# Ledger of designs, part 1: peptides against a protein of PDB entry 6KZJ

Every score and structure here is a prediction.

Target 1, 71 residues: chain A of PDB entry 6KZJ
Amino acid sequence: SPDLLSEVSEMKQDLIKMTAILTTDVSDKAGSIKVKELVKAAEEEPGEPFEIVERVKEDLEKVNEILRSGT
Structure headers, positions and changes below count from the first letter of each chain, unless a header shows other numbers.
Peptide ipSAE was made for these designs. It is ipSAE averaged over its two directions, with the distance scale d0 held at 1.0 Angstrom where the peptide's residues are scored. Compare it between designs on one protein only; published cut-offs may not apply.
The geometry check fails a fold that doesn't show the stated peptide or that is severely misdrawn somewhere.

## One batch from the design tools (peptide; made by RFdiffusion4, then SolubleMPNN)

Design b1_p19_2_s2
Fold by OpenDDE base, seed 4:
Structure b1_p19_2_s2 (fold): chain B 71 residues (1-71), chain A 19 residues (1-19)
Amino acid sequence: as target 1 above (71 residues)
Amino acid sequence: PLELVMEILKQLEALEKKL
C-alpha cells in the first residue's frame, strides 16, 4: 500500500533522528515496548501491515516520551 | 533505548519490503 509505505518511510526517518539523539544524550531507559511482538508480527505470513504500523506508532510515542522526559 | 529504536527500525525495514 502506497499510503502505508509513505507512513513507514516517515517513521523510519523519525527513528533515524531518534538514533542520533540517543547516541549523544539521554539515559537508556525502557518503557513498555513489545519488541518481540513486533518482530513476530513482521515475520508472519501476509498478516496485517496496518496493525503493525499502528503498534510501531504507539512504540514511537513511548520512545519520544523517554527522549523528552527521560522516563 | 538505542537498541530498542534500532530494533524497531529493523522491523520497519522488513515491513517496508512487504508493502
Scores: peptide ipSAE 0.327, ipTM 0.858, DockQ to the pose 0.315
Fold by OpenDDE base, seed 2:
Structure b1_p19_2_s2 (fold): chain B 71 residues (1-71), chain A 19 residues (1-19)
Amino acid sequence: as target 1 above (71 residues)
Amino acid sequence: PLELVMEILKQLEALEKKL
């Protein structure tokens, strides 16, 4: 889906910016982000790209919360 | 959470190849 692809691309760009921030002055606490679950979902059949995007959105929100709170 | 961000980025790149 081109719309989904565009959304993924935007999320990538946001993550790149976050990476730049984290390489300078941020604690490396993973918090409650479900990295393993995200990886598992990505390894599933290609029939779940939308669900993967939704999980990534949730994880990005958690990362944002960590960055904002410093925890 | 740099490691986590990098992991998510990797997953998104993999996803892009499937879309």
Scores: peptide ipSAE 0.328, ipTM 0.859, DockQ to the pose 0.324
Fold by OpenDDE base, seed 3:
Structure b1_p19_2_s2 (fold): chain B 71 residues (1-71), chain A 19 residues (1-19)
Amino acid sequence: as target 1 above (71 residues)
Amino acid sequence: PLELVMEILKQLEALEKKL
């Protein structure tokens, strides 16, 4: 889906920016990020791409909270 | 955490190949 592809591309860009921040000035404190769930979801069936995107969005919000609060 | 962000990025790259 071109719509999902565009959204994924945008999320990648956000993650790249976060990577830059994390390598320079970020708290080492980690919150709840479900990486294992993302990996397993990627191995699942047809409609999964959308669900994966939604889970990644949730995890990005958690990363944002860590950056904002240090927790 | 950097490690987790990089892992998420890896998953998105894999997803792109399937879209």
Scores: peptide ipSAE 0.326, ipTM 0.859, DockQ to the pose 0.301
Fold by OpenDDE base, seed 5:
Structure b1_p19_2_s2 (fold): chain B 71 residues (1-71), chain A 19 residues (1-19)
Amino acid sequence: as target 1 above (71 residues)
Amino acid sequence: PLELVMEILKQLEALEKKL
């Protein structure tokens, strides 16, 4: 849907910015981030795109915490 | 965690194709 597409596009832009930071900064551990859950959800039936976006938002918040705290 | 960020980007790109 167009609303989800716009949101996903915005999230991509934020991740690109994070990539620029992480390529030069000290890398941290993923910790509690559930990458495998995102992969699973993305491979499920197309009725799950909203739930995938919400999970990505949660993981992005965790990434931001790592970037901010250095841990 | 660069690896994680890159993976999420990949997943979002795949999701875009489904929307």
Scores: peptide ipSAE 0.323, ipTM 0.856, DockQ to the pose 0.312

Design b1_p19_8_s2
Fold by OpenDDE base, seed 5:
Structure b1_p19_8_s2 (fold): chain B 71 residues (1-71), chain A 19 residues (1-19)
Amino acid sequence: as target 1 above (71 residues)
Amino acid sequence: LELVLEILKQLEALEKKLK
C-alpha cells in the first residue's frame, strides 16, 4: 500500500530526527543494519503491515516520552 | 537506544515489504 509506505517512511524520518537528540551515531548504526536481519525481524513480527504500523506508533510514543522526560 | 534501533529496523523492513 502506497499510503502505508508513505506513513512508514514519514515515521522513520521523524524517528531519525528525534534520535539525534539521544545519540549522534544512531543513524549510522541504523544504516548498518543488514537487509537479511531486517527481513527476519519483519517475519518475526506478528500481524499484517497495518497492525505492525500501529504497534510502531505506540512504541514511538514511548520514545517521545523518553525524549521529553530525559529518562 | 535499543528500542529506537529496533523500531528503525522494523520500519526499514516494512518499507521493503511495501515496495
Scores: peptide ipSAE 0.200, ipTM 0.778, DockQ to the pose 0.488
Fold by OpenDDE base, seed 1:
Structure b1_p19_8_s2 (fold): chain B 71 residues (1-71), chain A 19 residues (1-19)
Amino acid sequence: as target 1 above (71 residues)
Amino acid sequence: LELVLEILKQLEALEKKLK
């Protein structure tokens, strides 16, 4: 649906901003995958939309746990 | 950072499938 697509696009944009902040200082030292490479990898992402959403939710929960625990 | 990149990849895949 267009509403779901808009929500996904918004989350993507937020994560791009986070990525930019995190990579500005460490990009020269850390092994990094460019956004263009991520797009290519996304074409091969297995699963239907529902399965992808579930994986995203699981990963967001991991982020939440890291933030709450401080580690 | 690695987790953020993985989520970004997944969202881009989802975005493509929704179009």
Scores: peptide ipSAE 0.230, ipTM 0.805, DockQ to the pose 0.747
Fold by OpenDDE base, seed 4:
Structure b1_p19_8_s2 (fold): chain B 71 residues (1-71), chain A 19 residues (1-19)
Amino acid sequence: as target 1 above (71 residues)
Amino acid sequence: LELVLEILKQLEALEKKLK
């Protein structure tokens, strides 16, 4: 399914962004602590991989909003 | 981080299968 492939590709890109956030020393911008916290929380979520991916996807949308708005 | 990398690996495998 091309729709499923698109969704998987988007999740992959989101996880790449998460990896960058986790491995880079982001300076103390107002939203940086919350971004890092959300990413770490997503990494420690219990459950099966698919459930974790869905939670990560949701959290990444929140991260994206924080990065764009600063809040 | 290890969990994120493992999920990323799984998604890459799935992506390859879907192509």
Scores: peptide ipSAE 0.216, ipTM 0.806, DockQ to the pose 0.203; fails the geometry check
Fold by OpenDDE base, seed 3:
Formats: structure tokens, sequence, C-alpha cells
Structure b1_p19_8_s2 (fold): chain B 71 residues (1-71), chain A 19 residues (1-19)
């Protein structure tokens, strides 16, 4: 679905921006992190698109819990 | 950061399957 692909692409871009912001503040004294390069080096996820979406949603919930609890 | 990279990997795989 082209609409689903557009939504996924938008989510990916948002997460890339968030990652860049989180790492920039600590990057002045540390090596630059090439987020895009690290992602491309990762193995392809198994499963059909719906299963991948469910895993992404689970991980996003974990992120939300960490942000809310501070741990 | 590790969790964010995992999410990005999953989204990349999803894009590949949708194209």
Amino acid sequence: as target 1 above (71 residues)
Amino acid sequence: LELVLEILKQLEALEKKLK
C-alpha cells in the first residue's frame, strides 16, 4: 500500500531526527554517530509487514515507558 | 539509543517489503 509506505517513511524520518537530537548534545566530546550507516548495517527483520508493525509498536511503548519513568 | 536503532531497522525492513 502506497499510503502505508508513506506513513512508515514519515515515522522513520521522525525517529532519525529524534535520534540526532539526543546524540548531538553528547557528541561535542564524543565521536559522531552515523545513525543512517548503523541502520543499513542491521539485518532485515523477519516476518510480514503487519508483524513488523506490531514489533515497532511494542518498542515504541518501551520508549514511552522509559521517558515517563526516567529509567 | 539501541532501542531507537532497532526501531529504525524494523521500519527499513518494512519499507523494503512494501516496495
Scores: peptide ipSAE 0.231, ipTM 0.804, DockQ to the pose 0.609

## One batch from the design tools (peptide; made by RFdiffusion4, then SolubleMPNN)

Design b1_p20_6_s4
Fold by OpenDDE base, seed 3:
Structure b1_p20_6_s4 (fold): chain B 71 residues (1-71), chain A 20 residues (1-20)
Amino acid sequence: as target 1 above (71 residues)
Amino acid sequence: SALELTMKILKQLEALEKKL
């Protein structure tokens, strides 16, 4: 739906910014990340669009926990 | 890591856009 597409687009924009920050301002090694495997996993992700969004939000919580705790 | 997980989510959203 248009509303869901708008929500996804906004989340994507925020994550692009977050990726830039995490690449430049923290000691994470971007060079060791296998982007090709991430793309494949994303394309094969099962579930309805709203279910995928819920999983995304769960993973965002994990990101926040890592940043808050340092681990 | 936070970076790896963020990149994973980004790719998930890009894939989802193709379905919408």
Scores: peptide ipSAE 0.672, ipTM 0.929, DockQ to the pose 0.549
Fold by OpenDDE base, seed 5:
Structure b1_p20_6_s4 (fold): chain B 71 residues (1-71), chain A 20 residues (1-20)
Amino acid sequence: as target 1 above (71 residues)
Amino acid sequence: SALELTMKILKQLEALEKKL
């Protein structure tokens, strides 16, 4: 739906900004990120679009928690 | 990590956009 597309687009833009911050201002203990694997996993993600968005929101909360707590 | 998770979400959203 157009409403969902708008929501997804806005989140994507925010994530792009977050990615830039995380690559420059914070230390990451992980090694090289395998982007191709992430792409494949994303394309194969099961569930309806609204379910995927809910999972995204949950993971966003996890990101925020990690950044806030440092752990 | 936060960076990995952010990248994962970004790719999920990009994939989702193609389906919408």
Scores: peptide ipSAE 0.674, ipTM 0.930, DockQ to the pose 0.534
Fold by OpenDDE base, seed 1:
Order: C-alpha cells, then structure tokens, then sequence
Structure b1_p20_6_s4 (fold): chain B 71 residues (1-71), chain A 20 residues (1-20)
C-alpha cells in the first residue's frame, strides 16, 4: 500500500533523527548493541505489515516514555 | 534503552519497507 509505505517512510525518517541524537548522548552504550541481531529479528518479525506498524508505534511510545522519565 | 529500542524500530521499518 502506498499510503502505508508513506507512513513507514515518515517514521523511518524520524527514527533516523532520533538515532543520531541518542547515539551521541549515550555513545558508550552504542558498542553494546548487536546490530546484526536486530536486523535478523526485524526480518523475522511476524505479522502483517499493519500489525508490525502498530507494534512499532507501541515501541515508539516506550522510547518517548524513557526519554521523558529518564528510565 | 531508548537507543536500543530506537535502533530496533529503525531496522523493523527498513525490513518492512521491503515487504511493502
């Protein structure tokens, strides 16, 4: 769906910006992140595209919660 | 962590783009 693709693209752009900010803020933690495992997990993510998007939005809310609360 | 979760989501979105 082109509409869903557009939404995904917008979220992706926002996450790229967030990644840049957070990477500089917690540079020491970046080395502990297993990127290859994240890629594998992402590719194997079960569910239809719209279900995956809903899970992404849920995780985004968790990111915001962490940033607001500090924990 | 916020960074880990952000990176996870980013990879999810990249993978999802390939499925769309």
Amino acid sequence: as target 1 above (71 residues)
Amino acid sequence: SALELTMKILKQLEALEKKL
Scores: peptide ipSAE 0.671, ipTM 0.930, DockQ to the pose 0.540
Fold by OpenDDE base, seed 4:
Parts: sequence; C-alpha cells; structure tokens
Structure b1_p20_6_s4 (fold): chain B 71 residues (1-71), chain A 20 residues (1-20)
Amino acid sequence: as target 1 above (71 residues)
Amino acid sequence: SALELTMKILKQLEALEKKL
C-alpha cells in the first residue's frame, strides 16, 4: 500500500543516517559484515510486507537497546 | 552488533520497497 511504502521509505532514510554514524564509530567493526549475504537474506525474507515491517520495528528497538546499554 | 543489525534492516527495507 502507499501508506506502507511511505513508512518504509522514511525508515530507510533514518537507517541510512544511522549507518553513517555507526560506520564512523571506531568501536564498530564493519569489515566482518558480509553485505551480499544480507542482501540475499533480505530478498528471501518470509512473510507479508506488513509482517516484515513489524519485524523491522522490533529490530530497530534492538539497535536502540544496544546503543543505550553498549550490549 | 548495532551496525550489523542496522545494515540488515536497511537491506530488508530496500528489498521490501521492490515488493510494494
């Protein structure tokens, strides 16, 4: 739906900013991340679009928890 | 890690955009 697309687009923009910040953090090791595998996994992600978005929101909270607690 | 998870989510959203 257009509403879902708008939500996804907005989240994506926020994540791009977050990625830029995190990649400059010396404590984060970007070298070990296999991007091509992440792409493949993302394309094959099971579930309807809305369900995927809900999982994304859960993972976003996990990111925030890691940043707040350091773990 | 936070970075890995962020990148994963980003790729998920990019893939999802193609499905919408």
Scores: peptide ipSAE 0.672, ipTM 0.929, DockQ to the pose 0.539

## One batch from the design tools (peptide; made by RFdiffusion4, then SolubleMPNN)

Design b1_p21_2_s1
Fold by OpenDDE base, seed 3:
Structure b1_p21_2_s1 (fold): chain B 71 residues (1-71), chain A 21 residues (1-21)
Amino acid sequence: as target 1 above (71 residues)
Amino acid sequence: MKEALELVLKILKQLEALEKK
């Protein structure tokens, strides 16, 4: 769907900006990121489009909770 | 905050997979 792809593209741009902010904050407070865990997560089977969307929603809610709590 | 960054990177990878479908 053209509408879905446009929304995905916009979301990616916003998340890239968030990555820049979080990278600087983590570098100052939490040390190095566990690269091995990121690679492992990236190799997981994404599933069908609807399943991917549901996982994105779940992970985004977790991000919001962490940012609100500051932990 | 470290976990949040890891999740954001995971989401980006998921969205890239979605664009390929």
Scores: peptide ipSAE 0.580, ipTM 0.923, DockQ to the pose 0.530
Fold by OpenDDE base, seed 2:
Structure b1_p21_2_s1 (fold): chain B 71 residues (1-71), chain A 21 residues (1-21)
Amino acid sequence: as target 1 above (71 residues)
Amino acid sequence: MKEALELVLKILKQLEALEKK
């Protein structure tokens, strides 16, 4: 669906901005980040579209919890 | 916050995979 693709594209843009903010925050507080460890989280095979969407929702919830707690 | 960054990167990869289907 073109509507789905546009939403996914917009979400990617927002997440790229979040990546920049979080990278800066982690770097400022921890002094260093391990790129190899960060890449590991993205190596899992996503699966079918519905499964991908569900995993995105789950991971977004976890991100929200971490950001809310500040830890 | 480090874990949040890891998860955001994971989500980005998931969305890229979704775009390919």
Scores: peptide ipSAE 0.588, ipTM 0.924, DockQ to the pose 0.513
Fold by OpenDDE base, seed 5:
Structure b1_p21_2_s1 (fold): chain B 71 residues (1-71), chain A 21 residues (1-21)
Amino acid sequence: as target 1 above (71 residues)
Amino acid sequence: MKEALELVLKILKQLEALEKK
């Protein structure tokens, strides 16, 4: 729906900003990213819309946990 | 934080897939 697409668009923009921040943080602390794992994640079949939404929620919660804990 | 970056990138990929459905 248009409403969902609008929300997704806004979320993408926020996540792009987070990517920039986290890239800097990772570069400062680790200086490397496991490219193989990133490629694997990008190649994963997203599934049906409802499955994508659930995975987004799960992954976002994981991000939130990491950011809150700092680990 | 490295894992967080990887997850954010994964979420972006998921959202892009959602936009195409």
Scores: peptide ipSAE 0.578, ipTM 0.922, DockQ to the pose 0.530
Fold by OpenDDE base, seed 1:
Structure b1_p21_2_s1 (fold): chain B 71 residues (1-71), chain A 21 residues (1-21)
Amino acid sequence: as target 1 above (71 residues)
Amino acid sequence: MKEALELVLKILKQLEALEKK
């Protein structure tokens, strides 16, 4: 639906901004991103729309927990 | 924070997949 697409687009924009901030934070440290694992995750079948939404919600919660804890 | 970045990137890919449905 157009409402869902608009919401997804807005969320993407916010997450891109978060990516920029987090990339800077990670780059300030000696750590490196596991590119191989990220590529594998991107190639995985996303599943049906409902499954995607549920995984998005779950991962967002994890992101929030990490950001709150600072770890 | 590295894990958070990886999760955010994962979510972006998921949202892009959702847009294609």
Scores: peptide ipSAE 0.579, ipTM 0.923, DockQ to the pose 0.532

## One batch from the design tools (peptide; made by RFdiffusion4, then SolubleMPNN)

Design b1_p23_2_s4
Fold by OpenDDE base, seed 1:
Structure b1_p23_2_s4 (fold): chain B 71 residues (1-71), chain A 23 residues (1-23)
Amino acid sequence: as target 1 above (71 residues)
Amino acid sequence: MEEALELVMKILKQLEALERKLK
């Protein structure tokens, strides 16, 4: 739906902002991040929209945990 | 925190995949 598509777009924008902040935080370690590997993993993950949403929720929870604990 | 960045980037790619499937 157009509303869902808009919501996804907004979430992407928010996550891009988070990426900028987290990149600053990791500083020298940012160079060690294998973007190609992340892209590959995401592209190879099969699933219909519902399955993708569930994975997003799961990964967001992990992000939240890391940000709360600092570890 | 590095892991968080990696996860965020992964999520971004997942959302891009979702967008493609929604179109």
Scores: peptide ipSAE 0.632, ipTM 0.938, DockQ to the pose 0.594
Fold by OpenDDE base, seed 3:
Structure b1_p23_2_s4 (fold): chain B 71 residues (1-71), chain A 23 residues (1-23)
Amino acid sequence: as target 1 above (71 residues)
Amino acid sequence: MEEALELVMKILKQLEALERKLK
């Protein structure tokens, strides 16, 4: 639906901003991140919309835990 | 923090896949 598409687009924008913040914290290691492999992993096994949403929720929880712990 | 950055990038690609499936 157009409403869900808009919500997804807005979340993408927020995560892009977070990427900029995290890059400054790990600038020395950021160059070693294999972005292409992350892209490939998402494309090789996307799943149905519900499955994608569940994976997003799981990964966001991991991000939150890392940020709170400072590691 | 490096892991967090990787995860955020992964999520972005997941959301792009979701967008394609919703169209």
Scores: peptide ipSAE 0.633, ipTM 0.938, DockQ to the pose 0.607
Fold by OpenDDE base, seed 2:
Structure b1_p23_2_s4 (fold): chain B 71 residues (1-71), chain A 23 residues (1-23)
Amino acid sequence: as target 1 above (71 residues)
Amino acid sequence: MEEALELVMKILKQLEALERKLK
């Protein structure tokens, strides 16, 4: 669906902005993050669209919890 | 906060995978 693709694209853009904010907040530690490992994990277990959506929801909830707690 | 950054980057990769599945 082109509408769903547009929605995903918009979410990516929002998360890129969030990444910039979080990077400045944890600037001293950001360089130690193993992005390569995260990429590999995503490639190994892509899953079907519904499964990906559910994983996104779970990880977003974790992000929200961390942001609320400040840790 | 460091973990949050890691998770956001992970989500970005998940969304890229989703885009590929939708095309």
Scores: peptide ipSAE 0.633, ipTM 0.938, DockQ to the pose 0.614
Fold by OpenDDE base, seed 5:
Structure b1_p23_2_s4 (fold): chain B 71 residues (1-71), chain A 23 residues (1-23)
Amino acid sequence: as target 1 above (71 residues)
Amino acid sequence: MEEALELVMKILKQLEALERKLK
């Protein structure tokens, strides 16, 4: 769906901005982040569109919790 | 906050996968 693609693109742009903010906040420990594992996880089990959306929702909820708690 | 960064990066990869599925 072109509408869904546009929405996904917009969300990506917002999340890229968040990575910049969070990187500065945790710059001292940025080297400990295993980006490779995140990439592998996404490639190993991409799933169908609906499954991906559900995982995104779950992870966004976790992000919200962490940002709210400051931990 | 480290975990938040990791999760955001993970979500970005998930969205990229979603884009590939939609195209």
Scores: peptide ipSAE 0.633, ipTM 0.938, DockQ to the pose 0.607

Design b1_p23_3_s1
Fold by OpenDDE base, seed 3:
Structure b1_p23_3_s1 (fold): chain B 71 residues (1-71), chain A 23 residues (1-23)
Amino acid sequence: as target 1 above (71 residues)
Amino acid sequence: MKEALELVLKILKQLEALEKKLK
């Protein structure tokens, strides 16, 4: 669906903006990111479109919890 | 905040996979 593709593209752009904000915070307060773990996670089969959407929702909820707590 | 950044990067990768499957 062209409409869904456009929506996904917009979400990607929003998350890139979040990355810039969080990178600043990590540089000030945290150590290095475990790149190896991220690469490993990217190699895992994401599943079918619906399964990917559900994982995105779950991870976004976790992000929200972390940002809310400030940890 | 470090964990949040890692999760955001993971989500970006998931969305890239989703785009590929939608095409």
Scores: peptide ipSAE 0.645, ipTM 0.939, DockQ to the pose 0.544
Fold by OpenDDE base, seed 4:
Formats: C-alpha cells, sequence, structure tokens
Structure b1_p23_3_s1 (fold): chain B 71 residues (1-71), chain A 23 residues (1-23)
C-alpha cells in the first residue's frame, strides 16, 4: 500500500532524527555501540508485515521506558 | 541510552524489512 509505505517512510525519518539525538547523547557518555547486536538483529527473519509492526511497537515501548528512566 | 539507540537502529532495520514486504 502506498499509504502504508508513506507512513513507514515518515516513521523511519523520525527515528533517524532520534538516532542523531541519541548518538550525540551516547557519544557524550559512552564510546561505542554494540554493532554485533545490530548485525544479529538484522539477520533475524522479521516475519510477516503485521508481526514486524508488533515488534516495532514493542521495541518503541522499550525505547520509551529507557528514555523515561534514563538508563 | 545506548540501549535506546540500539533499539532505534533495530527498529529502523525492521521498518526497512517492512518496506520490502509492502512493495
Amino acid sequence: as target 1 above (71 residues)
Amino acid sequence: MKEALELVLKILKQLEALEKKLK
């Protein structure tokens, strides 16, 4: 769906902006990120579209929790 | 905060996979 693709693209852009902010914050406190973990995540089969959406929602909640707690 | 960054990057990869499946 073109509309869904547009929404996904917009969300991706927002997360890229968040990445820039978090990268700055992390770089001020820590030196590096765990690339190995990201590689493993990329190797995992994401599943069907709805399953991916549910995982995205779950991970976003985790991000929110971390940002609220500061840890 | 580093974990948050890693999760955001993971989500980006998930969204890329979603984009491919929606095309």
Scores: peptide ipSAE 0.646, ipTM 0.939, DockQ to the pose 0.552
Fold by OpenDDE base, seed 5:
Structure b1_p23_3_s1 (fold): chain B 71 residues (1-71), chain A 23 residues (1-23)
Amino acid sequence: as target 1 above (71 residues)
Amino acid sequence: MKEALELVLKILKQLEALEKKLK
C-alpha cells in the first residue's frame, strides 16, 4: 500500500529525530547500550506486515512509558 | 532513557522490515 509506505516513511523520520535527542541524553550518562539486543532483533524474522505493526505499537507504548516516567 | 533509545532503534529496524514487505 502506497499510503502505508508513506506513513512508515514519516514515522521513520520522526524516530530518527528522537534517536538524535536520546543519543545526547544517554551520552551524558554512564553506561553502555546493549548492542547484543539490537543484533538479535536484526536476526529475528520480523514476520508479516500485520505482525510487525503490532510489535511497533507495543514498543512505541514502552517508549512512551519510559519518556513519561523519566526513567 | 537508554532503554528508550534501544527501543527506538529496534522500532526503526522493524519499520525497515515492514517497508521491505510492502515493496
Scores: peptide ipSAE 0.643, ipTM 0.939, DockQ to the pose 0.535
Fold by OpenDDE base, seed 2:
Structure b1_p23_3_s1 (fold): chain B 71 residues (1-71), chain A 23 residues (1-23)
Amino acid sequence: as target 1 above (71 residues)
Amino acid sequence: MKEALELVLKILKQLEALEKKLK
């Protein structure tokens, strides 16, 4: 639906902002990103909408845990 | 934080896939 598409678009924009912050943090404190891992993740089958939503929820939880712990 | 960045990038890719499925 158009409303859901708008919601997804907004979430993408928020995550892009997070990416900018995290990129700076990684560049200053952690070094280079593992490109190989990102490529592998990009090659994963997306699945149907429900499956994608569940994966997003799971990964967001992981992000939250990392940000909360600072590691 | 490195892992967080990787996950965020992964989520962005997932959302792009979701957009395609919703259209």
Scores: peptide ipSAE 0.646, ipTM 0.939, DockQ to the pose 0.534

Design b1_p23_6_s3
Fold by OpenDDE base, seed 5:
Structure b1_p23_6_s3 (fold): chain B 71 residues (1-71), chain A 23 residues (1-23)
Amino acid sequence: as target 1 above (71 residues)
Amino acid sequence: PREEALKLVMKILKQLEALEKKL
């Protein structure tokens, strides 16, 4: 769906901005994050759109908790 | 915590990329 694609694209842009905020060190390459682990997680059968959305929601909640509580 | 948040954000980005391929 073009509307969903636009929404996903916008969310990605916002998350990229968050990445810039969360990076503390130039040595903290986004690549120092085990891209392999992230890629591996992505290599896991991403599943159908609904399953992906549920995983996104779960991970966003974790991000929110960390940023809210500092832990 | 900050590093964990960053990892999660990066993970979400990859998930969204996968989602884009399905849409």
Scores: peptide ipSAE 0.668, ipTM 0.944, DockQ to the pose 0.610
Fold by OpenDDE base, seed 1:
Structure b1_p23_6_s3 (fold): chain B 71 residues (1-71), chain A 23 residues (1-23)
Amino acid sequence: as target 1 above (71 residues)
Amino acid sequence: PREEALKLVMKILKQLEALEKKL
């Protein structure tokens, strides 16, 4: 769907901006992000579109929780 | 913490890329 694709593209752009903000920290940990874990997570079977959307919602909720409370 | 949030954001980006291929 063109409308859904546009919405996804917009969300990606917003998340890229968030990534840029979160990586501006000068801590040594910025270079210690476990790329292996990210690669492993990316290798997981994505599933059908609806399943992907549900996982995105779950992960976004966790992001919001962390950014709101720090935990 | 912040590092976990960053990892989650990156994971979401990969999820969205997978979704794009199916739309």
Scores: peptide ipSAE 0.664, ipTM 0.943, DockQ to the pose 0.545
Fold by OpenDDE base, seed 4:
Structure b1_p23_6_s3 (fold): chain B 71 residues (1-71), chain A 23 residues (1-23)
Amino acid sequence: as target 1 above (71 residues)
Amino acid sequence: PREEALKLVMKILKQLEALEKKL
């Protein structure tokens, strides 16, 4: 739905900001990370929208754990 | 850890792009 697309777009923008915060080197742009591998993983993974959302939530929690604990 | 977090964020971005294609 348009509302969900808007929400996803906003989340992407926030994550891009997080990327800028987490980057430690000017080379830590999309080209330095194996983006192709991530793209491939996302293509193999996608599943249904709900499944994707659950995976996103899980990965966000992992990010939070790392940032909170340093591990 | 910071690098891992960055990788995860990038992964999530790709997941969201995949989600966009399905919405």
Scores: peptide ipSAE 0.667, ipTM 0.944, DockQ to the pose 0.645
Fold by OpenDDE base, seed 3:
Structure b1_p23_6_s3 (fold): chain B 71 residues (1-71), chain A 23 residues (1-23)
Amino acid sequence: as target 1 above (71 residues)
Amino acid sequence: PREEALKLVMKILKQLEALEKKL
């Protein structure tokens, strides 16, 4: 759906802004994430759209938890 | 901590990229 694609695109843009907020110094950029870990994550099958949405929801909840508590 | 939150956001971005391919 083009409407859903637009929503996803907007969310991506918002999350890019979040990365800027969460970065404290240049070492916190994407380069600080272990390449091996990123490759491993890329190998995992994301699943069908609904399953991906549920994972996004779960991960966002964890982000919220960390930002709220600092842990 | 903040570093973990950053990793999660990066993961979500990857998930959304995959979602775009399926819509």
Scores: peptide ipSAE 0.666, ipTM 0.944, DockQ to the pose 0.578

